# Peptides against a protein of PDB entry 6IDX, part 84

Target 1, 380 residues: chain A of PDB entry 6IDX
Amino acid sequence: KELAKLSADVTFATEFINMDGIIVLTRLVESGTKLLSHYSEMLAFTLTAFLELMDHGIVSWDMVSITFIKQIAGYVSQPMVDVSILQRSLAILESMVLNSQSLYQKIAEEITVGQLISHLQVSNQEIQTYAIALINALFLKAPEDKRQDMANAFAQKHLRSIILNHVIRGNRPIKTEMAHQLYVLQVLTFNLLEERMMTKMDPNDQAQRDIIFELRRIAFDAESDPSNAPGSGTEKRKAMYTKDYKMLGFTNHINPAMDFTQTPPGMLALDNMLYLAKVHQDTYIRIVLENSSREDKHECPFGRSAIELTKMLCEILQVGELPNEGRNDYHPMFFTHDRAFEELFGICIQLLNKTWKEMRATAEDFNKVMQVVREQITRA

## One batch from the design tools (peptide; aimed at target 1 L322)

Design b2_p27_2_s2 (made by RFdiffusion4, then SolubleMPNN; from b2_p27_2, 15 letters changed)
Fold by OpenDDE base, seed 2:
Structure b2_p27_2_s2 (fold): chain B 380 residues (1-380), chain A 27 residues (1-27)
Amino acid sequence: as target 1 above (380 residues)
Amino acid sequence: RREEEERRFEEWRKRLEEKKKKKEELE
């Protein structure tokens, strides 16, 4: 207990480390000897002293043994561990993951996100906070290939549901620390959009062109069977498509693929448009047809609007930026929807269409409408 | 607050252009 208190002093920590004191603490954890009187209390103070000593940055985290990692991971995976030990063990694992890629690899082999989710199903918000903090650390330090897998996994849907039901809808007010971890999780999840945001459309890729054609089909041929493969489109068919792409509000209504070559938002805008068209088909058709039937120059160009709105949302969310320690703002909608960004886009495109009508905007007012919509989104 | 938000958006755009430039230098 006294050691844990003194370990916060840098002078004491330096002297204690020089006497190999930290090695003694690690060996106490490694021994796993439950035979000591007051073992749980002693272990809790040992882990506290270890954390405080390591927080001085004098000793590398890479000094810890695999046996130490397994013991700490064991305290997180076992259901009958004292809350004080569990809390400190989660904090140690978080620090190890954040400070060492080698330790991340070892920890990722010893623990699962599923085991951490079990610690969210408790009434203790501190345990919940440290569990989310460790999930966030693992997510942040994961290789790029594994980050997408973590987000797409059934575990993420389950994690979202558990956070919603046990944290957000819990009987306790959300503390600042928890709000920060929810913010971090949101930022890390939205950062997965960076790849698609920075992916240029290839105008020669037929599969990507078929998506644009599908947008046209859903808007104008909703009753027609997809069986009309675009055979060698006669000039008359090309002229018809040009008219349809103009009605869809693309800037390049001759070759809409060119509108998706700018990054940001690149292919992410097309993903949002396709999601809206497939999941919210009635809303999509309504927005397109309401503007395609106008002859008064007050048409809201859907294609252009969707691209610029996607870019604006990426700017607002600062896609690709690391989370800031001083921010605690999160969107509750992120925890209510599986495809939260696409759903946000679907809400915001309706807001844009409404604002365009209310302003009686023309194509010349486009930037002014976008500015008003930006202000509306950032104040909501 | 609005000026600070706009500054953050400009900084974000700048960082993206730097990332794009680095990617183009590697290709």
Scores: peptide ipSAE 0.330, ipTM 0.866, DockQ to the pose 0.614
OpenDDE base, seeds 1, 3, 4, 5: peptide ipSAE 0.277, 0.230, 0.228, 0.250; ipTM 0.840, 0.819, 0.821, 0.829

Design b2_p27_2_s3 (made by RFdiffusion4, then SolubleMPNN; from b2_p27_2, 15 letters changed)
Fold by OpenDDE base, seed 3:
Structure b2_p27_2_s3 (fold): chain B 380 residues (1-380), chain A 27 residues (1-27)
Amino acid sequence: as target 1 above (380 residues)
Amino acid sequence: EAEKLEEEFKRHEERIKKKQEEKEKAA
C-alpha cells in the first residue's frame, strides 16, 4: 500500500526501478500464488505500484514477460475476479496496448472484445471506463485488416446497445473519464468513414452509376406504384434524364458521377443519399419533388446540398482525425442507431431543406444557407 | 451522351424489374 502510494513520486520510482523493484513486482504477479493472506489486496496494490512506476516512462513496457501478460489477461477473462484487481488489470492492458505493438499482438490473442463487453454490464463505472478504454486501445492499435473486423464488432448492435443501456443510460452521472472514452470510441467509429470519404467515384464503374440511376428511379418512378388508381395510361413521362438530374439538384446534370469525384466527401455522400432514398424513402421523395416542381428559382439543389452537407458533417465530426486528449464531447445519439451517421445526415438534410425555405434562398445563397445550417448543427 | 445515358437508365430499370420479379418468385 505504501509502495503503491510512493510509486507516484518520480524520485522514489527512479530509485526503486534502479533497485530492480519493478522486476520483483512482475514476479509477484507471475507467481500467481494465492497462498498469502489478503492476496487480493496485496495483488491490487502490486498492480497499482506497477502502473504508477511504468507511467514514469523509465522502463519500456516490452520488459514484461508473456507469463505476466497471461496473468493480467486471465484476471480480465475470468468472471470471479476481485473488482480492484480487474480495474487495474484493464488499465495495465490498455497501457500495454497503447505503448507496444508487440504487446498489442500478444494481448489480442489472449482477450476478445466479447470478454470486455461483459465488464460493461457491471454497475461500476470505473470498470466500465477501463473496459471501454481497452477496447479503444485495441481498436486504435489494430492493423487495418483487423480494424474493420473490430469496427464490425462495434457496429454490432450488441456493443452499442450495452454501452447505451448500461453506460449512457445508467443511473449514475457520466464522469469525465467515461465521457472521454465514449468520445474516443465515437471518433474511432467515425474514422471508419474516412475510406469512403476519400474514395472518388469512378464514372466508369457500372455499380456506382447504378446507384445514381436508383436515386433517380426512387425519386421519379417509385410514386407510380400502380396499386390503387385504375388503368389511366400514365403516359410514361419520357424521362429526360438530364432534366431529372437537374431536378435532383446535381451540379453536373449531364453526368452526376462527376459530382462525386471530389474528395472529401467522395462516395460517402452517395452512400448517404442512397441510405436516405432506401430507408427514408418518403422523406427523400418529398425533398426532391418539393424542389423539382419549383419554377421560382427557390429550389434547393438536393444533390449539391447532400454532397456539401456530407462534407460539412465530416468536418464537424472531424472524420479522419485522431481522438484528442481532454475532449469528452460524445453524442449519445450515435449510440442509438447502427447507421448513426446516415441517420444524422437524414436529419440534417431535412434541416437544410427547411432552412433553405425559411431563408427564401436561391442558388446564389447556397453558401449562406450552409453556414446557417452549420451553426444550427453545432448548437444541437 | 444524353442518348447513351437514356439507354443506360432503361437497362437499369430492366435490371431492377428483373430483380423484383426474381424476389417475387422466390417468396
Scores: peptide ipSAE 0.185, ipTM 0.786, DockQ to the pose 0.015
OpenDDE base, seeds 1, 2, 4, 5: peptide ipSAE 0.012, 0.220, 0.168, 0.174; ipTM 0.363, 0.804, 0.767, 0.774; seeds 1, 2 fail the geometry check

Design b2_p27_2_s4 (made by RFdiffusion4, then SolubleMPNN; from b2_p27_2, 11 letters changed)
Fold by OpenDDE base, seed 1:
Structure b2_p27_2_s4 (fold): chain B 380 residues (1-380), chain A 27 residues (1-27)
Amino acid sequence: as target 1 above (380 residues)
Amino acid sequence: SMEEEEEEIKKWEERIEKKKAEKEKEE
């Protein structure tokens, strides 16, 4: 207890480290001593002292043995561990992941997402906070190729629903520390959109062109048999499609693929449009047909609006930016659905369409409408 | 052994108390 308190002092820490004190603490944990195992309080203070000593940055985290990592991970995986030990073990693992890529790799092998999620199902908000913090650390330090797999694993384990039900809808007010971790998780989740946001459409890719054709089909041919393969368009069909792409509100009516060559938002805009068309088909068809039937120059160009709205949402959500330590603003709405960004797009495109009508906007007012919509979204 | 580990912990407690007493003398 006194060691844990004194370890917060840099002068004491320096001298204790110079006396190999931290090595002794690590060895005590590594040995799984009967003393430490029988006296949970003593182990909790040992782990506190270790963490406080390491927080001075005097000793590299790379000094930590695999045996130590296994012991700490063991405390996180044990079903009947003391809460005080669990909390400190989660904090130590978080710090290890954040400070050392080599330790990240070892920890990622020893701990499962399922184990961390189990610690979210407890009534203790501090344990929940440290569990999310460790999830966030693992997510942040994961190689780019593994981030999507990790996100998919979280979805499969219903991380979102567990956070919603056990944290957000809990009977306790959310503390600042938890709010920060929820913010971080949200930022890291939306950063997975960066790849699609920065992916240019290839106008020569037939598969990508078929998505645009599918948007046209859903809007105008909703009752027509899928037997019309998208590739069989005679010149008359190409001319018909040009009219349909104009009615969809694309800027390039001849080759709508060109509208998706700008990054941001690149292919992410097309993904949002396709999601809306498939998941919210009635809403999509309504928006397109209400504007395509207008002869009064007050038509809202859906394609252009969807692209610019996707870009604006990426800017508002700061897609591609790292989480800031001082921010605690998370949106509970994003924990209500696995496709939260696409659902937000679906809400915002309806808001845009409504605002366009209310303003009696023309194509010349496009930027003004977008500015009003931005203000509406940021105030909500 | 548990006894050797208790002795090692006791030695560290004594060192900590000694350093605390040294710090209290320097303050």
Scores: peptide ipSAE 0.000, ipTM 0.266, DockQ to the pose 0.008
OpenDDE base, seeds 2, 3, 4, 5: peptide ipSAE 0.000, 0.000, 0.000, 0.000; ipTM 0.212, 0.268, 0.214, 0.273; seeds 2, 4 fail the geometry check

Design b2_p27_3 (made by RFdiffusion4; failed a check: the pose's geometry)
Pose (drawn by RFdiffusion4):
Structure b2_p27_3 (pose): chain A 370 residues (1-223, 234-380), chain P 27 residues (1-27)
Amino acid sequence: KELAKLSADVTFATEFINMDGIIVLTRLVESGTKLLSHYSEMLAFTLTAFLELMDHGIVSWDMVSITFIKQIAGYVSQPMVDVSILQRSLAILESMVLNSQSLYQKIAEEITVGQLISHLQVSNQEIQTYAIALINALFLKAPEDKRQDMANAFAQKHLRSIILNHVIRGNRPIKTEMAHQLYVLQVLTFNLLEERMMTKMDPNDQAQRDIIFELRRIAFDAETEKRKAMYTKDYKMLGFTNHINPAMDFTQTPPGMLALDNMLYLAKVHQDTYIRIVLENSSREDKHECPFGRSAIELTKMLCEILQVGELPNEGRNDYHPMFFTHDRAFEELFGICIQLLNKTWKEMRATAEDFNKVMQVVREQITRA
Amino acid sequence: SAERMAAEEESLAEMRRRAIRRRQAER
């Protein structure tokens, strides 16, 4: 108990650390008997002292043994133990992950997605905060080529709805540090879109060109003389600036292939809305048609700007958009809503092709005022 | 890029500092 008190003082901590005092603590956790059952109070003070001593930055986090790591991960992976032990265990794992790629790799193997998510279902906000913090730390430290798989795994176990039901709509008001972790989670989540945003279409890749052909087919085949007239104009009546080679329009980065993903999502998941928008504007040879392809690409780019896809998380912000915690595909759903808004605003303005940038500005103002 | 890598390291450092301060506030 006394060690837990004094270890926050750097003057004391240095003395204790210079005698390998941290090893006394790690050895106790690695091999001490009955720690959770008979000595939980002692164990809580031990973990408090350990974290306080490590927070002075005198020694590397890489000093910790695999045995110590496994024991701490064990306290998190178990059917919940004492709240004080769990809080400090989650905090130790977060610090290990943030401070070492090697420790991240070992910890990622010792804890499951389901075990971490289950700790969000406790009524204690600090336990919830550290659980989200550990999840954020794993995402921050995951290799670029593994982060997407981790996101899918957490999504399949319902991380989003658990956060919505147990944190955002929970009984306890969200305090500043939890709000910060939600902000960081949202930033990391949007940043999963960044690679596709910056990926150019290869116009010479037939498989990619066939995606655009399929987009056009879904809409034009819902319309016979009128259908023929649409196809004779290649992709003009689908609204692409490059009428003959729309794949070139997807070389603009941002939004790149993310725009294509959004269009395909709208066509497949919301086929009636996609068909309505395209057919209202595919036989319009007055200058008043709303160009779908050009509008979708620019809207995708605008949404990326508004939502700050690609921005890094920082210390100063605690903001988040709660509606993104209500749908597994909220970004794509937002695209669909905004493309309908864009078409409504276009008609309200009796807009022509020359008005394209003005309409996009009004849409930007609509979305950002909402 | 090099500038982007440096910014990522600074952002991670901020998260580390904030995590410590959060624990200190529980004292």

Design b2_p27_3_s1 (made by RFdiffusion4, then SolubleMPNN; from b2_p27_3, 19 letters changed)
Fold by OpenDDE base, seed 3:
Structure b2_p27_3_s1 (fold): chain B 380 residues (1-380), chain A 27 residues (1-27)
Amino acid sequence: as target 1 above (380 residues)
Amino acid sequence: SAEEEKKRKEALEGLIKRHKEWRRKQR
C-alpha cells in the first residue's frame, strides 16, 4: 500500500526501478501464489504500484513477460475476480496494448472482445470505462486486416446493444471519461468508412454501373409493369436513361458513374443511395419523384445532393481522422443501429430536401442550401 | 505518408497521456 503511493513520485520511482523493484513486482504477479494472507489486497496494491511505476515511462513495456500477460488476462477472463484487481488488470492491459505493438499481438491472442462484454453488463461505470478503453486500445492498435474483424465484432448487434442499454441508457449520468471512450469508439468505427469514401468508381465496372441502374429502376420502374421493357433500339435506351439520370439529379446525365469518381466521398455516396433506395424505398421514391415531376426550376437534384451530403457528413464526423484526446462528444444514435451512418444519411437527405423546398432554391442556390443544412446538422 | 504516420503517433501519444492522467485520478 505504501509502495503504491510512493510509486506516484518520480524520484522514488527512479530509485525503485534502479533497484530492480519492477522485476520483483512482476514476479509476484507471475507466481500466482494465492497462499498469502490478504492475497487479493496485496495483489491489488502490487498491480497499482506496477502501473504507477510504468506510467513514468522509465521502463519499456516490452520488458513484460508472456507469463505476466497471461496472469493479467486471466484476472480479466475469470468471472469471480475482485473489482479492485479487475480494474487494475484492465488498465494494465490497455496500457500494454497502447504502448507496445508486440504486447498488442500477445494480448489479442489471449483476450477477445467477447470476454470484455461481460464487464460492460455491470452497474459499475468505472469497470465499464476500463472495458471500453481496452476495446478502443485493441481497435486502435489492430492492423488493417484485423480492423474489419474488430468492426464485425462491434457490428455484432450485441456489443452496441449492450453499450446502448447498460452504458448510454443507464440510470446514471455518463461521466466525462466514459463520454470520451464512447467518442473514441465512434471515431474508430467511422474510420471503417474511409476505404469506401476514398474508393473511386470505375466507370468501366459493369457491377458498379448496375447499382446506378438499380437506383433508376427503383425510382421509375417500381410501378411500371415489366412488360414495358423498352424493346427500342440501343440509342433510344441511352436517350431514355439520360432523361432518367437527369431526373435523378446526377451532374453527368450521360454517365452518372463519373459523379462517383471524386474522392471523397467516392463509392460511399453510392452505398448511401442504394441503402436509402432498398431500406427506405418509399422515402427514396418520394424524394426522387417530387423533384422529377417539377418543371419550375425548383427541382432538388437528388444525385448531386446525396453526393455532397455524404461528403459533408464525412467532414462533420471527421471520417479518416484519429481520435482526439480532448474530445468527449459522441452521438447516441450511432449505437442504436447497425447501419447508423446510412440511417443518418437518410435523415439528413430528407432534411436537405425539406430545406430546399422551404428556401425555394434553384440549382444556383445549391451551395447556400448545403450551408444551411450543415448548420442544422451541427446544431442537432 | 510520413506526415500521416507522424499524426498517428501524435494522436496515440495524446490518448496515452490522457489515459495515464485519468488512471492517476482514480488511485
Scores: peptide ipSAE 0.496, ipTM 0.933, DockQ to the pose 0.783
OpenDDE base, seeds 1, 2, 4, 5: peptide ipSAE 0.493, 0.493, 0.493, 0.495; ipTM 0.932, 0.932, 0.932, 0.933

Design b2_p27_3_s2 (made by RFdiffusion4, then SolubleMPNN; from b2_p27_3, 18 letters changed)
Fold by OpenDDE base, seed 2:
Structure b2_p27_3_s2 (fold): chain B 380 residues (1-380), chain A 27 residues (1-27)
Amino acid sequence: as target 1 above (380 residues)
Amino acid sequence: SAAEEEARRKALEGQRKRFIKQRKSLR
């Protein structure tokens, strides 16, 4: 206990390290010997002293043996560990991940996100915070090829649901540190949208063109008598589709694929439109048909609106930005649904359509409507 | 990109600072 306290002092730490004191502490952990009276208390103070000593940056984290890492990982992976040991072990692992790429690699092999999820189901907010902080550290240190796997592990309904139910909806106030770690996790999750946001549509890709055609089909063919199945590939068919794409509110009525060549929002806008059309089909059809039947220049261009709204949402949510130290603003809504961005889009596109009607907007008012909608979204 | 790598470095440095601040609860 006194050693752990004194280890916070740089002068003491320097002298203690010079006496090989840190090596003695590491060997105590490596031995794993539970035979000592007050083992848990002694180990907790040993881990505290070790962590305080290492925080001075006098000794490289790379001095740590694989046996030590395995012991610390073992304390995090074992279901019945003293809370004091668990908390310090999570802190040590976080510090290892943050300070060494070599230690990150070793820890990423020894610990799964699934094991860390168990530490989110506890009543101790400090343990929950250290567990999320370790997940965030692993996510930040993950190489590009593994980021998607980490993201998929987060996108696992289980982690999201556990965070929602045991952290966010817990019977305790969220501390500022937990709020920050939730913010970090949310930002890292939104960065998964960056790839799609920066993906240009290829107008020659038939599969991508088929998605646009599916949007047309869902809007116009779902209510039309099957007898009006557009017959053979005549110029009349192209002219018909041009009319339909105009009614859908695309800027390029001849080739709507061209509207998705701009990045941001690129293909992410098409993903949102397709999600709306498939998951909220009645809402999609209503929005499209209410505007497609209007010859009064008060039609809300759905396609253009969906693209610009997707871009706006990416800007509001700071998609592609990395987490900032000073922020703690997280949106609980993003923990409620797996496709929370697309659901937010579906809410916001309805808000846009309503606002367009209320303003009696024309195509010339488009930017003004978007500004009003931005203010509405940012105030909610 | 170099900008992304710098932003990652900054995010990690932020996490380190917060880690040090949080650990005061372990003392």
Scores: peptide ipSAE 0.385, ipTM 0.901, DockQ to the pose 0.812
OpenDDE base, seeds 1, 3, 4, 5: peptide ipSAE 0.380, 0.367, 0.373, 0.346; ipTM 0.900, 0.895, 0.897, 0.885; seeds 1, 5 fail the geometry check

Design b2_p27_3_s3 (made by RFdiffusion4, then SolubleMPNN; from b2_p27_3, 14 letters changed)
Fold by OpenDDE base, seed 1:
Structure b2_p27_3_s3 (fold): chain B 380 residues (1-380), chain A 27 residues (1-27)
Amino acid sequence: as target 1 above (380 residues)
Amino acid sequence: SAEREAEREKALEEQRKLHIERRKKLR
């Protein structure tokens, strides 16, 4: 107990480390011997002292043995562990994952997200916070090729449902540190959109052009049987499509694919538009037709607006950026929807269209409207 | 990809101190 307090002092820590004191603490954990009177209390103080000493950054985390890692992982996976030991074990695992890629690999083999989910189903918010912090650390340190697999495991309706029901809808107010961990989880999840955000549309890819054609079909040909293969369009049909792409509010009316060659937001804007058109078809058709039927210079260009809104949402949500240690703002909707980004886009595009009408905006006011919409989204 | 991962790791090291200070507020 005294050692745990003294270990917070840098002078004491330096001297104790020089005497191989950390090695002695690691051996106490590795021994696993429950034969000592007050073993649980002694172990909790040992883990506290170890973590305080390691936090000084004097000793590399790579000094820990595989036996030590297995013991700490064992305390997290066992159902009947003292809360004080569990809390410190989660914090040690988080620190190991964050400070060493070698330790990350070993821990990722010993611990599953499913085991960490059990620690979210408790009434102790500190345990819940440490469990999410460890999930976030594992997600953050995962190699690029495994991040999508982890995200698919996290995007499982199960983890989001558990966080929603046991953390967000819990009977206790969310503390600042939990809010930070929820923010981090949001940022890490939305960073999976970076690939699509940085993917340029190929104007020569017919499959990508067919998506733009499908947007036109849903808006203007809703009663026409899909059996008319898009490929047999006569020159008269191409001229008709140019008019329709103008009504859809694309900047390039001749070749709308060129509007998606800028990254960011690249193909991610097209994904959002297609999601809106398929999942919220009535809202999509309403937005397009309300602006296409205007003869006054007050038409809101849907295609341009959707692209610039997608870019703005990527900036607000920090897509492609690392989580900031100073932030704790998260969107609760992230935990309520499977396709939270696309649903957020669908809400924000309606807000943009409303704001455009209220401002009586023209194409010259476009940047002013986007600035007002940014302020509205960031204040909500 | 490799350059972006190296920049990511450097940025994580710079945030380490702030992370430790945050975690200590949870104890």
Scores: peptide ipSAE 0.279, ipTM 0.805, DockQ to the pose 0.419
OpenDDE base, seeds 2, 3, 4, 5: peptide ipSAE 0.278, 0.279, 0.276, 0.260; ipTM 0.791, 0.791, 0.806, 0.800

Design b2_p27_3_s4 (made by RFdiffusion4, then SolubleMPNN; from b2_p27_3, 19 letters changed)
Fold by OpenDDE base, seed 4:
Structure b2_p27_3_s4 (fold): chain B 380 residues (1-380), chain A 27 residues (1-27)
Amino acid sequence: as target 1 above (380 residues)
Amino acid sequence: SAAEEAKRKEALEGLIKRHKEWRKKLR
């Protein structure tokens, strides 16, 4: 206990480390010997002293043995471990992952996200915070090829629902550190959208053009049996499609694919539009038809609006930016749905359409409408 | 890029620092 307190002092830490004191502490953990009376309390103080000593940055985290890592991982994976030991073990693992890529690799082999999920289902917010912190550390340190897998694991209804029900909707105020960890998790998850945000549409890709055609079909042909499209002249069909793409509010009515060549938001805007059209079809059709039937200068161009809104949401959510240590602002909506970004887009596009009408906007007012919508989104 | 790697390092250092301050509550 006194060692744990004194280990916070840099002078004491330096002297203790010079005496190989940290090696003695690591060996105590490695031995796993439960033979001592009050072993749990002694171990908790040992782990505290170890963390305090390592936090001085005098000794590299790479000095720890695989046996030490396995013992700490064992305390996290075993049921009925003392809460004090569990908390410190999670903190040690997080610190190991953050400070060393080599330790990340070893820890990622010993611990699964599934094991950490069990620590989110507890009433102890400190344990929950350290569990999310370790998940975030693993996510942050994951190689690029594994980041998508971790995010898919997060997008799995289970982790999201557990965080929502046991952390966010818990019967207790969310502390600042938990809010920070939730923020970090959101940032890391939204960063997966960066690839799509920076992907240009290829106007020559038929599969991508078929998505735009599907948007047209859903908007205009949803009531028309696909069988009665008269098979006649290719030119009349092209002219019809140009009119339909104008009614959809694309900037390039001849080749709407060109509107998705700008990055950001690239293909992410098309993903949002397709999601809206398939999942919220009635809302999509309503927005498109309401604006396409206007012969007045007050039509809201859906295609252009969807692209610029997607870009704006990426800017507001700071897609592609790294988590900031000073921020604690998380969006509870992120945990309410598996496709939270696309759902947010669906809410915001309705808000945009409403705001456009309220302002009696024309195409010249487009940027002003977008600024008002930005203010509305950022205040919500 | 080297600039992106530098930003990643800075962000990580910031997180590490914050987490060290948070862990003082374990004392």
Scores: peptide ipSAE 0.443, ipTM 0.920, DockQ to the pose 0.801
OpenDDE base, seeds 1, 2, 3, 5: peptide ipSAE 0.438, 0.437, 0.442, 0.445; ipTM 0.918, 0.918, 0.918, 0.919; seeds 2, 5 fail the geometry check

Design b2_p27_4 (made by RFdiffusion4)
Pose (drawn by RFdiffusion4):
Structure b2_p27_4 (pose): chain A 370 residues (1-223, 234-380), chain P 27 residues (1-27)
Amino acid sequence: KELAKLSADVTFATEFINMDGIIVLTRLVESGTKLLSHYSEMLAFTLTAFLELMDHGIVSWDMVSITFIKQIAGYVSQPMVDVSILQRSLAILESMVLNSQSLYQKIAEEITVGQLISHLQVSNQEIQTYAIALINALFLKAPEDKRQDMANAFAQKHLRSIILNHVIRGNRPIKTEMAHQLYVLQVLTFNLLEERMMTKMDPNDQAQRDIIFELRRIAFDAETEKRKAMYTKDYKMLGFTNHINPAMDFTQTPPGMLALDNMLYLAKVHQDTYIRIVLENSSREDKHECPFGRSAIELTKMLCEILQVGELPNEGRNDYHPMFFTHDRAFEELFGICIQLLNKTWKEMRATAEDFNKVMQVVREQITRA
Amino acid sequence: AAAERQAKLEAFMKYLSSRVVPRLRES
């Protein structure tokens, strides 16, 4: 108890650390008996002292043994133990992950997505905060080529709805540190879109060109002389600036292939809305048609800007958009809503092709005022 | 530019790590 008190003082901590005092603590955790059952209070003070001592930055986090790591991960992976032990265990794991790629790799193997998510279902906000913090730390440290798989795994175990039901709509008001973790989670989540945003279409890749052909087919085949007239104009009546080679329009980065993903999502998941928008504007040879392809690409770019896809998380922000915690595919759903808004605003302005940038500005103002 | 961005991310992770103990004290 006394050690936990004094270890926050750097003057004391240095002295204790210079006698390998941290090893006394790690050895106790590694091999001490009955720690959770008979000595939980002692164990809580031990973990408090350990974290306080490590927070002074005198020694590397890489000093910790695999045995110590496994024991701490064990306290998190178990059907919940004492709250004080769990809080400090989650905090130790977060610090290990943030401070070492090697520790991240070992910890990622010792804890499951389900075990971490289950700790969000406790009524204690600090436990919830550290659980989200550990999840954020794993995302921050995951190799670029593994982060997407991790996101899918957390999504399949309902991380989003658990956060919505147990944190955002929970009884306890969200305090500043929890709000900060939600902000970081949202920033990391949006940043999963960044690679596709910056990926250009290969116009010479037939498979990619066939995606655009399929987009056009879904809409034009819902319309016969009128259908024929649409196809004679290649992709003009689908609204692409490059009428004959729309794949070239997807070389603009941002938004790149993310725009294509959004269009395909709208066509497949919301086929009636996609067909309505395209057919209202595919036979219009007055200058008043809303160009779908050009509008979708620019809207995708605008949403990426509004939502700050690609921005790094920082220490000064605690903001988040709660509606993104209500749908697994909220970004794509937002695209669909905004493309309908864009078409409504276009008609309200009796807009022509020359008005394209003005309409996009009004839509930007509509979205950002909402 | 990539090096500056990576340095900003490492600085943020360090900040998160430094906030762990103060958060426990505040509890």

